# Peptides against a protein of PDB entry 6NYY, part 1

Every score and structure here is a prediction.

Target 1, 212 residues: chain A of PDB entry 6NYY
Amino acid sequence: KHFEQAIERVIGGLEKKTQVLQPEEKKTVAYHEAGHAVAGWYLEHADPLLKVSIIPRGKGLGYAQYLPKEQYLYTKEQLLDRMCMTLGGRVSEEIFFGRITTGAQDDLRKVTQSAYAQIVQFGMNEKVGQISFDLPRQGDMVLEKPYSEATARLIDDEVRILINDAYKRTVALLTEKKADVEKVALLLLEKEVLDKNDMVELLGPRPFAEKS
Target 2, 212 residues: chain A of PDB entry 6NYY as posed
Amino acid sequence: KHFEQAIERVIGGLEKKTQVLQPEEKKTVAYHQAGHAVAGWYLEHADPLLKVSIIPRGKGLGYAQYLPKEQYLYTKEQLLDRMCMTLGGRVSEEIFFGRITTGAQDDLRKVTQSAYAQIVQFGMNEKVGQISFDLPRQGDMVLEKPYSEATARLIDDEVRILINDAYKRTVALLTEKKADVEKVALLLLEKEVLDKNDMVELLGPRPFAEKS
Unless a header shows other numbers, all headers, positions and changes below count from the first letter of the chain.
Peptide ipSAE is a variant of ipSAE made for these designs: the mean of its two directions, with the distance scale d0 fixed at 1.0 Angstrom where the peptide's residues are scored. Compare it only between designs on the same protein; published cut-offs may not carry over.
The geometry check fails a fold that doesn't show the stated peptide or that is severely misdrawn somewhere.

## One batch from the design tools (peptide; made by RFdiffusion4, then SolubleMPNN)

Design b1_p8_1_s1 (from b1_p8_1, 5 letters changed)
Fold by OpenDDE base, seed 1:
Structure b1_p8_1_s1 (fold): chain B 212 residues (1-212), chain A 8 residues (1-8)
Amino acid sequence: as target 1 above (212 residues)
Amino acid sequence: MTSTYAPP
């Protein structure tokens, strides 16, 4: 309990018990988090879901927490599945509401950062090639790019392609699993917090062996 | 890893 609460505080911040979301906003959060949860459930290389919550906290209106693997090396496939999982909330909003919200800003930032890192740090794009450059940090003066404007355009194009591919993959997955997203969202609206056991009850065992 | 629905 105390350890879980400590992790929750570190990850989600303090519970904002006084923050009352409007029912429609709470519904949006539920479906958003359900999208993350279901995407993570059915993506082989995604981290296993630990907890999903729609209780507002310091860092957000809801969250999905995954058990981090002590992994230092990531494959391109693993990074793609992580991107898809990260897009799950946005995709769920699109599928269920036909509209998107600002709630996915942090997710989109993470996806963007991952895509750029794959292309310009990890050499995972065939067109850009086996290159590794440091990305400017937020607040760093934009030092001269170590590559040409033509390369910059190529990078931007390939980033868009990668993110779009991840998005399409996520749309396909969550469309296929639409009923599962609905089940999770509805149960979230009832319980506000779900754990791995709740997910197993709803969806069955995760189809991938959890490497402990 | 965590995903969050964050206000702007």
Scores: peptide ipSAE 0.227, ipTM 0.837, DockQ to the pose 0.841
Fold by OpenDDE base, seed 5:
Structure b1_p8_1_s1 (fold): chain B 212 residues (1-212), chain A 8 residues (1-8)
Amino acid sequence: as target 1 above (212 residues)
Amino acid sequence: MTSTYAPP
């Protein structure tokens, strides 16, 4: 309990008990977080869900917490599932509300960074090839790219393809599991915090063996 | 890993 609370404070900050979200915003957050939770539940290479919350903390209106794996090497498939899980919130908003919000900004940033890293750092794209360049860090002077403008365009195109593929995969998954997303969202609106046991009660056991 | 819904 104390250790989990300490981790939650480090990750999310202190609970802002004073932020009363409007009902529609709270609903949006619930479905957004439910999208992350359900995507993570049904993606093989996603980290196991520990907790999902719509209680505002720090700058966040809601969060999903996953058990960190001590993993240093990631496959392309693992990175794709992580991207899909990260897109789960945005996709849930689209499926349930037919509109998107600014709440997914950090998720989209993470997905974008992951996609570029896969293509230009990890050599995981066949068209771009086995290349590895350092991405410009935020605040670094734009060093001259070690590749042509044609290669830059190719990279941008393949990044877009990768993100779109992850998005489509997430749409397919959460559309299939739409009822599960709704169950989680509705229970979040009631309890504000769900754990793994709540998810098992709602969705059944996670279909993938927890890697110890 | 944590996902955070953050307002702009």
Scores: peptide ipSAE 0.225, ipTM 0.834, DockQ to the pose 0.806
Fold by OpenDDE base, seed 3:
Structure b1_p8_1_s1 (fold): chain B 212 residues (1-212), chain A 8 residues (1-8)
Amino acid sequence: as target 1 above (212 residues)
Amino acid sequence: MTSTYAPP
């Protein structure tokens, strides 16, 4: 309990008990977080879910927290499932509301960064090839790119393809599991916070063995 | 790892 509270404070900051969301906004947050939770539950290479909350903390209106695996090497398949889990909130909004909100901005930033890193740092794209370049850091002067404009366009195209593939995979998954997303969202609106045990009671055991 | 719903 104390350890979980400490992690919550580090990740989300202090609970904003004074921040009153409109009922429709609270509903949007619940379905967004349910999308992340369910995507993480049914993706083999996603990190195990620890907690999901729709209580506003710091700058966040809700969050899903996962236990990271202690690993230094990541495969393309692992990175793809992590991208899909990160897109779960946006995809849930699309499926249930037929609209998207600004709430997924940080998720989209993470997905964009991961896609570029896979292509230009890890050499994981066959068309671009076995290359590795440093990405500009925030505040770095835009250095001259060590490749042609044709290569730049190719990179941009392959990034878009990779993100779209992750998005389509997430849409397929959450459409198949739509009833599970609904169950999680409704329970979030009731309890505001769910843990792994709540998810097991609601959905059954996660279909992948947790590496202890 | 965390995912968040946040205003801009």
Scores: peptide ipSAE 0.207, ipTM 0.828, DockQ to the pose 0.828
Fold by OpenDDE base, seed 4:
Structure b1_p8_1_s1 (fold): chain B 212 residues (1-212), chain A 8 residues (1-8)
Amino acid sequence: as target 1 above (212 residues)
Amino acid sequence: MTSTYAPP
């Protein structure tokens, strides 16, 4: 308990006891986090879910925590599943509410960053090819791009394709698992915090072996 | 890894 709470504070920040969400907002957060949780549960290369919470903390209105993998090398497939997991919240909102909120901004930022990194740093896109360029850091003078405007357009297009593919994959998954997303969301609204055991009770054992 | 629902 104390160790988990310490990890929660590090990851999520301090609990915002004073932040009261409107019931509709809390519902949105519950389904958003349920989307992350379920996507992470059923994606092979996603990190195993440890905890999901809709209690507002310093960094957000809700969160899903995953077991960090001490992994330094990622495959394209692993990065895709991580993107899908990251899109799980947005996709859940779309599936259940037919609307999207600003809550997914950080998720979209992460997905965007991952997509660009895959294409321009890791050489994981066949059209762009086996290239590696440094992404401009915030505050770096945008040095002249080491590639043409045509390549820039190609990169932008392939980033959109990659994100859209991840999005579609996530839509397919969470549509298939829609009932599971709802179960998790409803239980979140009741308990506010779910752990791995709650998820196992709701969804059954995770279909992928946890790499220890 | 953590995902967070971020307020605007």
Scores: peptide ipSAE 0.227, ipTM 0.835, DockQ to the pose 0.845

Design b1_p8_1_s2 (from b1_p8_1, 6 letters changed)
Fold by OpenDDE base, seed 5:
Structure b1_p8_1_s2 (fold): chain B 212 residues (1-212), chain A 8 residues (1-8)
Amino acid sequence: as target 1 above (212 residues)
Amino acid sequence: ATSTFAPP
């Protein structure tokens, strides 16, 4: 308990007990977080869900907590499923509300960073090829790119393709699992916090064996 | 270690 609370405070910050969202915003958060949770539940290479919450913490309005695997090497498939899980909130908003909010800003940042890293650092794109460049760090004067403008355009195009593919995959998944997203969202609105057991009760056991 | 994937 104390250790988990300490981790929650480090990652999520202090519970903002005082931030009462408007009911419509709270609903948006519930469906957003349900999208993350359900995407993570049904993606093979996603980390197992531990907890999902719509209680605001720090700057977050909600969060999904996963049990990370102790791994140092990531496959392209793992990175894709992680991208899809990260897009789950945005996709859920689109599916349920027909509109998107600013709530996905950090998710999109993470997805964008992952996509660029896959293409220009990890050499995971066939068209761009087996290259590895340092991405400009915040504050580094982006001097000269070690590649042509044509390569820059190719990178930009392939990043967009990768993100769009992840997005489409997530749309397909959460559309298939739309009823499950609804169940999770509604229960979140009731309980504000769900654990793995709540998810098992709602959705059944996660279809992928937890590699212990 | 639990990683909280905090969506923002």
Scores: peptide ipSAE 0.161, ipTM 0.835, DockQ to the pose 0.258
Fold by OpenDDE base, seed 2:
Structure b1_p8_1_s2 (fold): chain B 212 residues (1-212), chain A 8 residues (1-8)
Amino acid sequence: as target 1 above (212 residues)
Amino acid sequence: ATSTFAPP
């Protein structure tokens, strides 16, 4: 109990007990986090879900926590499933509400960064090719891009394609698993916090073996 | 990895 609370404080910050969300906002958060949780549950290369919460903490209104694998090398397939998991919240909002919110801003930032890194740093795009350039960090002098404007346009196009493909994959998955997203969201609205055992009770065992 | 629902 104390250890879990310590991890929660490190990840989410202190519980903001004073932050009262409107019921509709709380519902949006529940379905958003349920989207992340279910996407992570049914994606082979996603990290296993540890905890999902709709209790506001620090800068977040809700969060899904995953057990990171002690992994230094990522495949293209692993990065795609991680992108899909990260898009799960936004996709859930679209499926259930027919509208999107600002809640996915951090997720979209992560997805954008991952997509650019895959194409520009990891050489994972066939059209752009086996290239690796340092992405300018926020605050670094915009050094001249080591590539042409034509290459810049190609990179931007391929980033969009990669993100859209991940988005479509996530839409397909969460549409198939729509009833499971609903179950998780409703249980979140009741319990506010779910762990892996709650997910197993609700959805059955995760279909992918956890690497021990 | 963590996903967070961020307020505006």
Scores: peptide ipSAE 0.230, ipTM 0.839, DockQ to the pose 0.842
Fold by OpenDDE base, seed 3:
Structure b1_p8_1_s2 (fold): chain B 212 residues (1-212), chain A 8 residues (1-8)
Amino acid sequence: as target 1 above (212 residues)
Amino acid sequence: ATSTFAPP
């Protein structure tokens, strides 16, 4: 209990007990977080869900916490499933509300960074090829790109294709699992916090063996 | 790893 609360404070910050969301906003957060939770549950290479919450904190209105695997090497397939899990909130909003909100801004930033890294740092795109360049850090002078404008356009196009493929994969998954997203969202609105055991009771055991 | 719903 005390250890979990300490981790929650580090991840989400202090609870904003005075910040009361409007019922429609709280509903949006619940379905957004349910999208992340369900995507992570049914994607083989996603990290296991540990906790999901719609209690407002210093860093956000809701969060999903995962137990990362201790690994140093990532495959293209693993990075794709992680992108899909990260898009789960945005996709859930689209499926259930037919509209999108600003709530996915941090998720979209992470997905964008991952897509660029896969193409220009890890050489994982066949059209761009086996290249590796450092991405400009925040505050670094925009050094001249070591490639042509044509290559820059190709990179931008392939980033968009990769993100769109991850998005479509997530739409297909959460559409198939739409009833499960609804169950998780409704239970979040009731309990505000769910753990792995709540998810097992609601959805059954995760279909991928946890490496103990 | 965490995902967060960003405030508007």
Scores: peptide ipSAE 0.232, ipTM 0.842, DockQ to the pose 0.847
Fold by OpenDDE base, seed 4:
Structure b1_p8_1_s2 (fold): chain B 212 residues (1-212), chain A 8 residues (1-8)
Amino acid sequence: as target 1 above (212 residues)
Amino acid sequence: ATSTFAPP
């Protein structure tokens, strides 16, 4: 308990007990977080879910916490599953509400950064090729791109394709698992916080062995 | 890793 709370404070910040969400907003958060949780549950290369919460903390209205793998090398498949997991919230909102909210902004930022990194830093895109360029950091005057405008357009297109593919994969997954997302969301609305055991009770054991 | 639903 105390250790988990300490980790939660570090990751999520302090509970904003003063932040009262409207019931519809809280419902949106619950389904959003359920989307992350279920996507992470059924994606092989996603990190195992530790906790999911709809209690506002720090800068978040809800969060899904995963056990970080001490992994330094990632495959394309691993990065894709991580992107899908990150899109799980947005996709859940779309599936259940037919609308999207601003709540996924940080997720989309992460997905965008991952996609660009895969294409321009890791050489993981066949069309762009085995290239590695530094991404402009915030505040760096990128005077000149080390590639042509045609390459810039290609990069932008391939980033969009990669994100869209991840999105479609996530839509397919969460559509298949729609009932599971609903179960998690409803239980979140009841308990506000779920752990791995709650997920096992709802969904059964995670279909992938946890790499101990 | 943590996913966070961020307010605007």
Scores: peptide ipSAE 0.237, ipTM 0.841, DockQ to the pose 0.838

Design b1_p8_1_s3 (from b1_p8_1, 5 letters changed)
Fold by OpenDDE base, seed 2:
Structure b1_p8_1_s3 (fold): chain B 212 residues (1-212), chain A 8 residues (1-8)
Amino acid sequence: as target 1 above (212 residues)
Amino acid sequence: MTSTTAPP
């Protein structure tokens, strides 16, 4: 208990007991987090879900926490499934509400950063090729891009393609698993916090073996 | 890794 609370404080920040969401916003958060949780559950290369919560903490209205694999190297497939998992909240909102909210801002930032890193830093795009440039950090002088405007346009196009492909993959997955997203969201609205065991009881065992 | 619903 104390150790879990300490981890929760480090990851989510302090519980904002004073932040009362309206029931409809709480419902949006529940389905958003359920989208993350279910996407992570059914994506082979996603990290295992540890906890999902709709209790506001720090900067988040809700969160899904995953056990990171102790790995230093990531494959293109792993990065794609991580992008899909990160898009799971936005996609769940679209599927269930037919509208999107600002709730996905941090997720979209992470997805955008990952997509640019894959193309510009990791050389993972065949059209852009085996190149690696340092992305300007926020606040670094925009030094002249080490590539042409044509390459800049190509990068921007391939980033959009990669994100859209991840989005479509996530839509397909969460549409297939729509009933599971609903089950998780409803249980979140009841319990506010779910762990891996709750997910196993609700959905069955995760279909992918945890790499020990 | 954590995914979050961000406030505006």
Scores: peptide ipSAE 0.243, ipTM 0.863, DockQ to the pose 0.865
Fold by OpenDDE base, seed 5:
Structure b1_p8_1_s3 (fold): chain B 212 residues (1-212), chain A 8 residues (1-8)
Amino acid sequence: as target 1 above (212 residues)
Amino acid sequence: MTSTTAPP
């Protein structure tokens, strides 16, 4: 309990007890977080879901918390599933509301950073090839890119392809699991917080064995 | 890992 609360405080910050979302915004958050939760549930390489909440905290209006595996090495497939899980909120909004909100901005930032890192740091793109260079850090002088403008364009194109592929994969998944997303979202609107057991009751056991 | 709905 105390340790979990400490982790929750570190991850989510303090509960913003005073932030009352409008019902429509709270609904959007519920479906957004349900998208993350369900994507994580049905993606093999996603971390196991621990908790999903629509109670506003210091870092967001809602959150899905996963048990991180101690991993030092990530495969391309693992990174893709992580991207898909991260896109789950945006995709859920699109599927259920036919509109997107600003709620996904941090998710999109993470996805963008991951995509660029895969291509320009990890050498995971066949067209760009086996290259690795440091991404400009905030505040670093934009050093001349060690590659041509043509290569820059190629990188940009391949980043878009990678993100779009992850997005399409997530759309396919959450469309298939649309009823599950709705179940989770509706229960979130009722309980505000769901744990792994609630998810098992709603969706059945996660189809992927927790690699302990 | 955490996914969050971020306020603007």
Scores: peptide ipSAE 0.239, ipTM 0.863, DockQ to the pose 0.851
Fold by OpenDDE base, seed 1:
Structure b1_p8_1_s3 (fold): chain B 212 residues (1-212), chain A 8 residues (1-8)
Amino acid sequence: as target 1 above (212 residues)
Amino acid sequence: MTSTTAPP
């Protein structure tokens, strides 16, 4: 309990008990977080879900927490599944509501950053090739790019392709698992917080062994 | 790792 609360404070900040979401917004958050949770559950290379919550904390209206693996090396497949998991909220909103919200802003930022990093830092794109450039940090003066404008266009195109592929993969997964997303969302609306055991009760055991 | 629903 105290350790979990400490982790929650570090990751999510303080619980905003005074922040009352409208029922429709709370529903949106529940399905959004359920999308993250279910995507993470059924993606082999995603981190295992630890907790999912629709209680507003710090900068989030809800969150899904995953057990961090002490990994220093990531494969392209692992990064793709992480992107899909990160897109799970946006995809869930699209599938269930036929509309999208601003709720995915941080997720889209993470996905965008990951896609660019894969292409221009990790050399994981065959068209761009085995290159590694530093990405400008937020607030850094964009120095002159060490590559041509043609390469910049190629990078932007390949980033879009990678994100779209991750998005389509997530749509396919959450469409297949639509009933599971709904089960999680409905239980979130009831309990506000779910743990791994609640997920096992709803969905069965995660189909991938936890790599210890 | 965390995924979040962010307020605007």
Scores: peptide ipSAE 0.240, ipTM 0.864, DockQ to the pose 0.855
Fold by OpenDDE base, seed 3:
Structure b1_p8_1_s3 (fold): chain B 212 residues (1-212), chain A 8 residues (1-8)
Amino acid sequence: as target 1 above (212 residues)
Amino acid sequence: MTSTTAPP
């Protein structure tokens, strides 16, 4: 209990007790977070879910917390499933409401950064090839790109393709699991916070063995 | 790792 509260403070910041969301916004947050939670539950290479919350905190209106694996090497498949999990909130909003919100801004930034890193740092794209360039850090002078404008366009196109493939994969998954997303969202609206045990009771055991 | 619903 005290340890979990300490982790929550580090991850989410202090609870914004004064931020009363309108019922419709609270519903949007619940379905957004349920999308993240369910995507993480059914993706093999996603990190296991620890907690999901719709209580507003300093960093967000809701959050899903995962147990990271201690690993130094990532496969292309692992990075794809992480992208899909990160897109789960946006995809849930589209499936349930037929509209999207600004709520996915941080998620889309993370997905964009991951896609560029896969293509230009890790050499994981066959069309661009076995290349590795340092991405400009925030505050570095935009150095001249060490490649042509044609290569720049190719990179941008392949980034878009990779993100769209992750998005389509997430749409397929959450459409198949639509009833599970609904169950999680409704229970979030009732309890505001769910843990791994609540998810097991609701959905059954996660279909992938946790490396203890 | 965390995912969030970001405020505008």
Scores: peptide ipSAE 0.238, ipTM 0.864, DockQ to the pose 0.859

Design b1_p8_1_s4 (from b1_p8_1, 6 letters changed)
Fold by OpenDDE base, seed 3:
Structure b1_p8_1_s4 (fold): chain B 212 residues (1-212), chain A 8 residues (1-8)
Amino acid sequence: as target 1 above (212 residues)
Amino acid sequence: ATSRFDPP
């Protein structure tokens, strides 16, 4: 209990007890976080879920927390599943509400950064090829790109393809698991916080062996 | 890693 509370304070900050979301907004947050949780549950290379919460904190209106694997090398397949998990919130909103919100801004930023890194830093795209360039950091002077405008356009196109592929994969997954997303969302609205054990009780054991 | 729902 004390250890979990300490982790919650570090990750989420102080609970904003004064932020009462309207019921419809609270519902949106619940389904968004349920999308992340369920995507992470059923993607082989996603990190194991530790906790999901819809209690507003200094860093957000809700969150899903995962146990990161201690790994230094990532495959293309692992990076794709991580992108899909990150898109789970946005996809859940689309599936259940037929609309999207600003709630996925940080998720989309992460997905965008991952996609560009895969193509221009890790050489993981066949069309662009075995290249590795530094991405401009926020605030760095945009140094001249070491490639042509044609290559820039190709990179942009392949980034969009990669993100769209991840999005489609996530849509397919969460559509298949739609009932599970709803179960998690409804239980979140009741309990506000779920852990791994709640997920096991609700969905059954995660279908992938957790590396102990 | 953490996923967050961002406020408006």
Scores: peptide ipSAE 0.323, ipTM 0.882, DockQ to the pose 0.844
Fold by OpenDDE base, seed 5:
Structure b1_p8_1_s4 (fold): chain B 212 residues (1-212), chain A 8 residues (1-8)
Amino acid sequence: as target 1 above (212 residues)
Amino acid sequence: ATSRFDPP
């Protein structure tokens, strides 16, 4: 209890019980979080969902909690599934509302950072090759890039391809699982907080073995 | 920001 509350405070901040979202905004948050939850449920290398909430906390209007794996090494496939899970909110908004909101800004930032890291830090792109450069940190003077402008363009192109591939994969998944996203979103609007058991009741057991 | 999803 105390440990979970401490994690919740770190992830979400203090519950702002006073933030009354408009019904349409609350609906958008519910479907956004349902998109994350369902994507994480059906992606093999995504972390298992522990809790999903549409109760505003700190600066967030909703959040998903997962069991952190003590993992130090990530494969390309694992990073892709994590990108897809991160895109799940945006994709859900597109599928259900035919519009997108600013709500995915942090998700898109994370996806962008991950994509660049995969290509220029982890050497995970065949066209760019086995390279590793430090990405400019926020506040560092942009030192001269250790590569040509042609390489910079190639990196930018391959980042876009990677993100688009992750997006398309997420669209395909959540389109296939559209009814499941709807179920989760509707239950979120009712309960505001779902746990793993609620997800099992709605979706059935997660199709991937829990890593023992 | 609507969602604070921290992808691992």
Scores: peptide ipSAE 0.222, ipTM 0.797, DockQ to the pose 0.165; fails the geometry check
Fold by OpenDDE base, seed 1:
Structure b1_p8_1_s4 (fold): chain B 212 residues (1-212), chain A 8 residues (1-8)
Amino acid sequence: as target 1 above (212 residues)
Amino acid sequence: ATSRFDPP
């Protein structure tokens, strides 16, 4: 209990019990988090869901917590599924509300960072090729890019393609699993916090063997 | 890993 709470505080910050979301906002958060949860459930290479919450913590209004595997090497396929899981909230908002919110900002940042890293650090794009450049860190002097403007344009195009492909994959998945997203969202609105067991009760066992 | 819903 204390250890889990400590981890939750580190990850999510302090519970903001005083922050009362409007019912419509709370609904948006519930469906957003349900999108993450369901995407993570049905994507083979997504991290297993530990907890999903619509209780505001720190700077977040809700969160999905996953158990990271002690994995140091990632395949392109694994990174794609992680991107899809990360897009799950945004996609859920689109599917259920026909609108998108600012709530996905952190997710989009993560997806953007992952896409650029795949292309310019990991050499995972065939058009850009087997290259690896250091991305400028926030606050570092923008050193001259070690590549041409043409290469920069190619990188930007391929990043967009990769993100769009991940987005489309997530749309397809959550459209197929729309009823499951609804179930999770509705239960979130009732319980505010769900764990892995709640997900198993709603969706059945995760279709992928837990890599021990 | 965590996904966070950011307030507007």
Scores: peptide ipSAE 0.319, ipTM 0.882, DockQ to the pose 0.870
Fold by OpenDDE base, seed 4:
Structure b1_p8_1_s4 (fold): chain B 212 residues (1-212), chain A 8 residues (1-8)
Amino acid sequence: as target 1 above (212 residues)
Amino acid sequence: ATSRFDPP
């Protein structure tokens, strides 16, 4: 308990007990976080869910926490599943509400960064090829791109394709698991915080062996 | 890793 709370404070920040969400906003957060939780549950290469909460912390209105693997090398498949998990919130909002919110901004940023990194740093895209160059950091002088405008367009296109593929994969998954997302969301609205055991009770054991 | 729902 104390250790988990310490991790929560480090990751999520301090609980904003003073931030009262409107019921509809709280519902949106619950389904968003349920989307992350369920996506992470059923994606083989996703990090296992540790905790999901709709209690506002720091700058977030809700969060899903995952047990990070001590992993330094990621496969393309692993990165895809991580992207799908990260898109789970946005996808859940779309599936359940037919609308999207600003709540997924951080998720979309992460997905965008991952997609660009896969294509331009890790050489994981066949069309762009086995190239690796540094992404411009904030404040770096825009060094001339080491590639043509045609390559820039190709990169942009392949990034969109990769993100869209991850999005579609997540839509397919969460549509298949729609009832599970609903169960998690409803229980979140009741308990505000769920752990791995709650998820096991709701969904059954995670179908993937925990890599120790 | 954490996912966050960001307020506008």
Scores: peptide ipSAE 0.335, ipTM 0.886, DockQ to the pose 0.876

